# Ledger of designs, part 66: peptides against a protein of PDB entry 6RGO

Target 1, 392 residues: chain A of PDB entry 6RGO
Amino acid sequence: MALKLLGFNQDATCFSVISSNKGVTIYNCDPFGKCFELEKSTSNDEELDFLVEMLFSTSLIAVVDKTIGASKRKKLKIVNTKRKATICELTFPHEIMDVIMNRKIICVVLKSDQIFVYDISCMKLLRTIDVRGEKLKSTSKFRNSEAVGDIGVRVSLSTDNNSILCYSSYSKSDKENAPLNDIVVFDALKCIQINVLPAVHQSNIVCIACSPDGMLMATASEKGTIIRVFKTIDTENDEPILVNEFRRGSRPSRISEMKFNHDNTLLACVGESDTIHIFALPVTTTEADANEDDTLQQSSHSLSSSINGLQYISKGLANRFGKIIVSKIPTQSQQRHVAYIKIPENAKYRIGFPKDTTNTIHICGEDGNYLVYSIPRNEVGPCTLVKSNTFD

## One batch from the design tools (peptide)

Design b1_p21_1_s4 (made by RFdiffusion4, then SolubleMPNN; from b1_p21_1, 11 letters changed)
Fold by OpenDDE base, seed 1:
Structure b1_p21_1_s4 (fold): chain B 392 residues (1-392), chain A 21 residues (1-21)
Amino acid sequence: as target 1 above (392 residues)
Amino acid sequence: DKEKKIKEINELLEEQEKLLK
């Protein structure tokens, strides 16, 4: 049967799939098995499409039926999986493109480039963010949204209670075709903009990941060759802090998903390539633990590539068009992956990091494979397969 | 009606705090 992956929940304890004959199925990762099934609303041989966002291991899911009929694509259902019942339904003016949640917030992204932010505890609308902004009121050219393919607002939300929302925004360039290459960092609880990262890529941002604590974010453009990691809240001299720049590859390839592990030491990416890449983040040693005098010999072969060379090239190259060129890390200092997983060509995979094992990654494929890999700590190489299961 | 729905949502939000204890 054709499977479509919906992805893992926030802690990688469950994953969701669409089966062409059954509807939505949620699998538990450990013990492995079906934990929920949402039956088809229709007997038609129509291609099923759904959005499903699960709140961790809880019985709370958000569901959008995208299969058929413009009316269903505008409806968000909050479902209790234990009762198999819809608790509430929200209707939007436009098609729902994405849904993301944590224990505090639900964010709903519309085809209109609007983000609706809700308090989950009361289903109250806190904010509507219009990413197109006020500038488009004057130019009557509605971008005919028909011909612009996979370009839309991307979002990521921290899994903690701080509820840091990162979203792609249009650059301030007076060009009718401004790219979605800015990022806004937003406090979803307070409904305030915290930070703006201008022109983080040259082309549209197609993938964003926020760290679980909301302190880091990763970004990839349509090219998918470079991944950038920034601080979300902290700034240096009112400028964005670039923590890492990773090279996924030399060939363009779309990145569909990125995830941080729970301790912010690893970043994984998956997409159209035959390879899941895992990158190591520098451990921010908070100065606090410097006091234990334990003379463990500096076997200095830690790949502490001293990132001494991030000279902030200062203000000077504000070219006439106000493009803040993010200081390009020299191509030679771009970090490669520390680990990888080979996946079948043309198989779509999703990734998740379990909370309890920071060097373990969960993956699932449209090929019906659920796989658990161990990530090597001290060597650059392939991940080791630890567990395999199949699903239909 | 709205209060019952809100109550049910909050009961589900608390489920995970019980599994972590």
Scores: peptide ipSAE 0.529, ipTM 0.875, DockQ to the pose 0.755
Fold by OpenDDE base, seed 5:
Structure b1_p21_1_s4 (fold): chain B 392 residues (1-392), chain A 21 residues (1-21)
Amino acid sequence: as target 1 above (392 residues)
Amino acid sequence: DKEKKIKEINELLEEQEKLLK
């Protein structure tokens, strides 16, 4: 059976898949099992395509049927999974490309590069963000979206109630082909732009992850060789703070998904490569608690010393490269993964971090594997498989 | 009709808050 992965929910307690025969299926991770199925309404041999966004382990999901006709692709259904019933439907002027939510906000990304921000509690539109801006309204050249299939606005939303929205934006370059290489940080609740990170990559951003608390974001371009981690809100001298620069690899490979763990200590990435990479982030010791507990110092010193080197490089290089705000962290100081998972070649995988176990990662594949891995703490190496399940 | 839909959404939001407590 052809499986298509939709992904994990915000806390990796569930994942969703499209089964060619069954339609949308949601699996619970622990205990492992099918918890919801949306049966295929049509006997047509058409390849099923859906967007499904879950709200944690709740019975609330957002569903877009992308299978049948241009009209359904513009419709967002809010579904109660317990009742198997549509609560409400929203219709958009353009095809829905992505849906992301937390307990406060639903963001709907359209093919028009518009982001519709809703208050979930009342389904009220709070904001329409036009990422193309007013200047591009005159050039009615809708990119023939068939040929450039994957270049659109990317979004990520914090899973907390602060509802920090990070989205890719077009560089202010007057070129008709301006890359989507800026990041905007937006308070989705207050509807205020907090920050703008210009030209964070040389090419279009194809993947963004926001941390659960919204304090960090990770970005990857079409090249997928370098991942950059920034602070979302904080600026230093009105410049974006680059926290980390990670090297996934030397060869170009698309990153399809990135996620932070719940304590912002790990960043995982997955894509077209045979390897899930896990990177360690600096533990931001708040300077305040440096006084008391001497004892845990020994094991953290080796990682912290390399991290303090990165902060010094960011401060020193920011001053020297005035126009390219992304201080090129010297290629020698680019951190590699601390852990990895090998996956089958050409298998699409999705990743999730459970809330309660910060050193555990959940992965699922279009091969029908749901896998739980333990992440090594003290050494660079492969993750250890802890649990495996299969689904169809 | 709209109020019933909003109520149902809020009931599902509250379900999560109860699962987290």
Scores: peptide ipSAE 0.502, ipTM 0.895, DockQ to the pose 0.858
Fold by OpenDDE base, seed 3:
Structure b1_p21_1_s4 (fold): chain B 392 residues (1-392), chain A 21 residues (1-21)
Amino acid sequence: as target 1 above (392 residues)
Amino acid sequence: DKEKKIKEINELLEEQEKLLK
């Protein structure tokens, strides 16, 4: 049977799949089993396509049927899984490309490069972000950039109540084909832009992850060779906004998903390659609890690989040439993965981090495997398989 | 009614807060 993965929920307690024969199925991770099924409405042998976003372990899901006709692709259904009933339906002017949510906010991304931000509690529209309209204000040429291919606005939302939204935007470059290589950081609750990161990659951004707390974001371009991690907010201290640069590989490969763990110590990525990569993030020691006492000389070999290569381009030049956030970090200072999982090359996988176990990762494949791995703490190497289940 | 739909959404939002306590 052809399976299509929709992904894990925010806490990796559930994952959703499309089965060609059944429709949408949601699985519980522990205990492993089916928790919801949405039957296909049509007897036709049409390839099923859905967006499904689940709100944690709740009975609330957002569903978009993308299978048949331009009209259904514009409809968001909020469904109660216990009742198997649509609570409400929203209709959009354009095809829905993505839906993300937390306990406060639903964001709906359209093929028009618009982001609709809703208060989930009342389904009230808070903001429409027009990423094209922002481009048209920056570029004198009124080119309706028809979305050339699979390159659209990418979004990620913090899973916390702060509801930090990161999205890709068009560079202000006067080039007719300005890439989607800027990042906007947006407070979705207050509807305020809090930061803009210009030219974070040379090419279009195809993957974004926000940390659960919204303090960090990760970005990858269509090349998928470099992952960059940024602070979402400028700290008053002259601390670099770019906190990490990771090398996934030397060969170009599309990254489809990235996720932070719940304590911001790990970043995982998956895509078209045979390898899930897991990177360690430096723990931001808040200097606060330097109370005096216990001299336990645990020689934690600080893998403080000296990111001394972030040349502070002095504040004085930044006023004429916009904040050059991405100095060319020498290729030698790029950190590699600390852990990895080998996956079949032809199987798409999705990733999730469970809340209670920061060194555990959940993965599921279109091959019908649900796998739980332990992440090594003190060594660079493969993850250890802890649990496996199969689904159909 | 719109109110009944909003009430049902809020009941589902609260469901998870009871499972995490």
Scores: peptide ipSAE 0.529, ipTM 0.874, DockQ to the pose 0.887
Fold by OpenDDE base, seed 2:
Structure b1_p21_1_s4 (fold): chain B 392 residues (1-392), chain A 21 residues (1-21)
Amino acid sequence: as target 1 above (392 residues)
Amino acid sequence: DKEKKIKEINELLEEQEKLLK
């Protein structure tokens, strides 16, 4: 049977799949099993296509049926899985491309490059962000909408209640084909733009991940060779703070998903390659925990000494030409993965980090495998398989 | 009708706060 992966929920306690014969199925990770099924509304052998976003382990899901007809593709259903009932429906002017949520906010991304931001508690529209309209206000030229490339606005939302929304925006270049290579950081609750990171890649951004706390953001372009990690809110002299550059590989390969773990110590990426890569992030010691015992400091020093080679390339060259040259971390200082998982080349995988185990990663494949891996702490190497389950 | 829908959404939002405690 052809499975399509919808992905993990925010805490990796559940994952969603489309089965061609059954419709949407939600699996619980522990104990492993089916927790919800949305039956196929049509007897037709048409290829099922759905968006499903689950609110953590709750009975609240957002569903978009993309299978048949332009009218369904414009409808967001809020469903109670326990009652198997639609609570409410929202209809949009354009096809829904993505839906993300947390306990406060639902964001709906349209094919028109609009982001609709809702208060989940009352389903009230807080803001419509028009990513094209923002460009058009800054640039005299309409992008012809007909370049139906797989390159649209990408979004990520913090899983916390601060509701930091990161989205890709069009660069202010006079070129008709300006790339989606800017990032906007937006407070989704207050509806305020917090930060703008210009030209974070040379090509279109195709993947964004926000950290659970909204303090970090990872970005990847259509090349997928370099991942950049930025601070979302913090700036230095009104310039974006690049925390890390990671090299996934030398060969171009699309990254489909990235996720931070719950303590911001790890970033995982998956895509079209045979490898899930896991990168270590520098632990920002908050000054507050500096009062507990000397004994734990020795283990953190060994990783920090390798990171200290990221000398701040001096601010001096960026100022001259109004291009915020995101200070290219020298290719020699680009960090590689600390851990990896080998996956089948022809199987799409999704990733999730459980909350309770910062060194564990959940993965699921269109091959019907749900796998739990342990991430090595002190060595660069393969992850260890801890648990495996199969689904249909 | 709208109030019942909002109430049901809020009941489901509270389910998460109970599962995390």
Scores: peptide ipSAE 0.527, ipTM 0.871, DockQ to the pose 0.797

Design b1_p21_2_s1 (made by RFdiffusion4, then SolubleMPNN; from b1_p21_2, 8 letters changed)
Fold by OpenDDE base, seed 4:
Structure b1_p21_2_s1 (fold): chain B 392 residues (1-392), chain A 21 residues (1-21)
Amino acid sequence: as target 1 above (392 residues)
Amino acid sequence: EEEEKIKEIQKLLEELKKLLE
């Protein structure tokens, strides 16, 4: 059976899958089991495509049926899973590409590069963000979306009530084909732009993660070799603060998902590679416990030489392309993962961090595996498998 | 109709709030 993963909910208590035979199934993680099923609307052997966003462990889901025809791809259903009833249906002018939510906000991303921001409590439209319209003069040629595969506006929303929305935007370059390499930080409740991070990568941003509290964001480009972590709100001298630069790998590989854990101490990434990478973030030690001299002497062996090559390229390009944030990134040593999980080659996996166990990660695969791993804190190494379940 | 849908969402959110408290 072909499984397609939709992902975990905000607190990794549930995950959603599309089964070619059953439709959408939502699984509870603990106790493990089916908690909801959405049957196929059609008896046809059509390849099922859905968006499903669940509001934590609640009976509220947002559903988009993308399987049949251009009309259904424009409809968002809000469903009560306990009542098996559609509460409301919204129709959009363009195909829905993504839906994200928290306890306050629903964001709907369209193929038109528009973001519709709703107050979840009343389904009132708070804002329409036009990511293309901010680029005044780009000719309204709908990029024939057939050839440029999966490059669109990417979004991430904080899971807290502050509702910090991070989205990719087009660089202000006069080029017809400006990359989606800027980030906008937006207060979704107040409908105010808080910050703009210009040119955080050289190519299109394909993955964004916001921290649960909205204070951090992670970004990855089409290359997926470098992950950058920024402060969302805070600036230094009116410039974006780079907290970390992580190296996932030397080979290009698309990152499909990134997640912070609930205390902002870990960042996980998954994608087309055989490895989930987990990175440690610097804990802002409150000044009190400065005494544990855990000098993890990361042997500063001579990886200094390879970073110097990137400085030379940056000076020449900086004059023609506006302030590329990469030119201001101090030569922080690109940190590697502190932990990893090996996954089957060609299996798509999703990741989630449970709220109550900051050293635990939930993963699920299109291979039908739901796996719980313990993350080592004091050593660099593989995660330990703690629990496994199968689903179909 | 739209007001009833809003009331159903609000009732759900109130039920959800009680489950999260």
Scores: peptide ipSAE 0.072, ipTM 0.723, DockQ to the pose 0.644
Fold by OpenDDE base, seed 5:
Structure b1_p21_2_s1 (fold): chain B 392 residues (1-392), chain A 21 residues (1-21)
Amino acid sequence: as target 1 above (392 residues)
Amino acid sequence: EEEEKIKEIQKLLEELKKLLE
């Protein structure tokens, strides 16, 4: 049967697939088994396409029927899987390209390069982000998105309640063909822009991952040779903090997905290559200045207060920083993977990190394999297969 | 209708909270 992978949920406890005969199926990872199925409503021989975003292991899912010819490509359904019932339906002006959520926020990405940010608790629209900005509204050349099928706004959302949204944005170059090579960091709850990382790659960004806590982000361009990891919030001298630069490979290969593990110690990437790469992140040793003073005062100083001072970083500086980021890390200091998984050639795989086991990775393939690997801690090498299951 | 839909989402979020406690 033709399988299409939708991916893992936020904590890799479940994954979703499209089966041509069954429709949308959700599998539980442990114990392994089918936990939900959305039956195909239509007998049409059309290739099924769906977006499904899960809310962890809950009965809440967001579903978009993306099947060609379906008027439903603009409709987001919120479904209770236990009741097999649609809770609500939202209709958008344009086709839905992506849906991401956490316990607080749903973000809906449209083909128009708009991001709709909702409070999940009431489905209230908090913000519409127009990534094209006001200048491009006059150029009615909607990129005929048929020919350049894969270049759109990319998003990632922190899985925590801080709800840090990272999205790709167009460089401020007045060129009609400005690349999507800027990153905006956005507080989705407060609806404020926190940071802008200008020109983090030379070409369009095709993959973004936010860390679970929203403190880190990873980016990859169309080349997929270099992955950059940045701090999301912090800046040094008004410049973005580049934490790591990883080399996936020497040959161009698209990265389709990246994930951080729960403790921000690992970054995995998967794509069109025969290899899943896992990179080690530096342990952010908080330099606890070892000033001995024993006063255990539980100052639960909520980090809420100091964020008030983030002045609107003026539009002018963005063009300079794109050159600076590329110059700071010599090509010789590019880190390689610490671990890898070989996957079948041309197999599409998705990745997820379980919360409770920071040194394991879940993967699933359109070949019908669900695999759990152990990541080596003390050596550079292959991951060890721990568990395997099949699905159809 | 919209209020019932909101209540159903809230109920799912409350079920989620209880699973995290």
Scores: peptide ipSAE 0.072, ipTM 0.719, DockQ to the pose 0.759
Fold by OpenDDE base, seed 3:
Structure b1_p21_2_s1 (fold): chain B 392 residues (1-392), chain A 21 residues (1-21)
Amino acid sequence: as target 1 above (392 residues)
Amino acid sequence: EEEEKIKEIQKLLEELKKLLE
C-alpha cells in the first residue's frame, strides 16, 4: 500500500499517516496501536492528500483535505476524534499549505504567502500576516504569485504557551527575485514582531524549527548542507544571535523536517538523504549553576573552544543597513553530527522527540516502520534501535 | 452553531489541562 507520512504530534506520543486504502490513520506510540481513523470520503482510486495537525495527545485535530478540487484545499476542519465530529470549518481565500498549533494558537499558512493566526480557544482571528505585502513595501515590482513553484513561506511554532512563531520572509534586496531567506520572529499571542534575521542563508529557507520554549530556532536552505541555529530574542548582552552552525553534509540534499528535543540539547534533521542527523547544542550555562560541580567542565571545554571561532564582527560597521548577523563562519568550524540513523534512501521519514526521554528519538517511515532509537551520549556514532513496530 | 462549536473546543482544552495537572 502507498503510505504518506504526516508526522508526529508536538510530544511524539502520536503520529499521523495517509493510507491509500483507509484514509487518515493516527497511531499511538506507546502502547503502539491505532487510536483514530478518518475514512476516505471517495470510492475513487484518487491519490489521497491531507494535512493533519494533532494537538498533543488530545482528541483535537486540524484536517485539510487536499485530495480533490481547489475548494476542499481551502477548508480547515477542526475535528473531535472521540466524537468523530467536525467542531468547526474555516474557509480561506487560497489553498492551505501548512497548519501548526499549540495549546493557545493555530497558524494557517496559505499559498498566497499569508499566515492566519487564531486563538484556538475561540477560533478568533488574531492576525493576518501578509509576507508578500511586506515584500511589496520593500520591492516596487508586483510579481504575480502564479510562478512561485514549491518555494513558499515556511513556519514553525513553539510548543509552549509563549507561542513564538518563526517564519520565512522575502529579503529586502533590490533583486527582482528576492529569496525567502529572511526569518521573522513573531509573538503570536501579542501579535508583535520580536525580531528579523536578514539573509540567514544565500537561498530560500525550506525548513524551520522552533525550540519547544521558543528561545532557539534552526534554519535550512534549499541546499540543506548547512543548518544554522539562532537565538530568537536579542539578549541585552552583546552575545551572538547565531549560536551554532552545523554541517549535515557536502552534497546538496533537501531537509524536510528538523526538531529540537525538549531540553534544547539536541537538534535532529531528516530529508531526502539516507541519514537522519542529530547535532548537540551547547548547553547555555545560565550563570546560576556555576557554583558546585567543578568536575564536568573538562568535556564541555573542547566543544566551546570550537564555537569561540565565531569572531566578533567588530562593532564598527553597524551602518544603517541591518546587522550582518551571518559572518561567514569558516567551513572548518562547522560542527558535524554527534549521532545518526541510517534510513532507506527511497523512504520518507518523520522525526519526533518524546518529552520524558531527552536521549530518545521516535521516527516513522513511509515503508511502514515506527522505530525508537537511543541517542549515544558520550560517543559520536550510530543510534541504537530500542523498539520497532510496523503499520499499514 | 458557532457558539456550540467554540464550547466543544473549550471542553477539549479543559480536558487537556486536567491531563497535565
Scores: peptide ipSAE 0.099, ipTM 0.757, DockQ to the pose 0.806
Fold by OpenDDE base, seed 2:
Structure b1_p21_2_s1 (fold): chain B 392 residues (1-392), chain A 21 residues (1-21)
Amino acid sequence: as target 1 above (392 residues)
Amino acid sequence: EEEEKIKEIQKLLEELKKLLE
């Protein structure tokens, strides 16, 4: 059967799939099993397409039926899975491209490059962000959206209650085909723009991940060779803080998903390549824990020595030409993965980090495999398979 | 109708809160 992956929920306790014969199925990860099914509304052999976002392990899901007709593609359904009932329906002026949520906020991304921000508790519209309209106000010509396929606004939302929304925006270039290579950081609760990271890549951003706490953001372009990690809120002299630059590979390959683990120590990426890459992030020791005794220092030293090569390249040259040269971490200081998982070629995989085990990653494939891997901490190498299940 | 939908969402959020405590 053709499976299409919808992905993991925020805490990787569940994942969603589309089965051509059954419709949408939600699986629980532990204990492994089906927890919800949304039956196919039509007997037709039409290729099923859905957006499904689950609110953690709750009975709340957001559903968009993209299978049939332009009217359904514009309709968001909020469903109670325990009751198998639609709670509410929202109709949008344009096709829904993405839906993301946390405990406070639902964001709906439209094909018009608009982001609708809702209070989840009452489904009240808090803000409409018009990513194109922001570009127009900056005197830049419209990108004709019709010609450039799968390049739309990308979004990521923090899974915490702070509700930090990161989205891709159009560069302020006078070029008709300005890339979606800026990032805006937005407080979705207060409806305030917090930060703008200009020109974080040379080409369009196709993948964004926000950390669970909203303090970090990872970005990848269409090339998918370099992943950049930034601070979301913090700036240094009004300039964006680049924390890490990771090299996924030398060959271009699209990254479809990235995720941070719950303690911001790991970043995983998956896409069109045969490899899931896992990168280590520097642990920012908050200065507060520096007061307790000497004895535990010995174990942390071994990983720190390899990270010390990220010398602060001095601020001096960036100032002169108003191009925020995102200080390209020299190609020599680009970190590689610390761990990897080999996956079948041409199988789409999705990733999730469970909350309780920071060294564990959940993955699922369109091949019908749900896999749990242990991530090595002390060595660079393959992840170890801990558990496997199959689904249909 | 709209008030009942809001109450149902609120109940789901209360269930979520209890699962996180």
Scores: peptide ipSAE 0.075, ipTM 0.720, DockQ to the pose 0.784

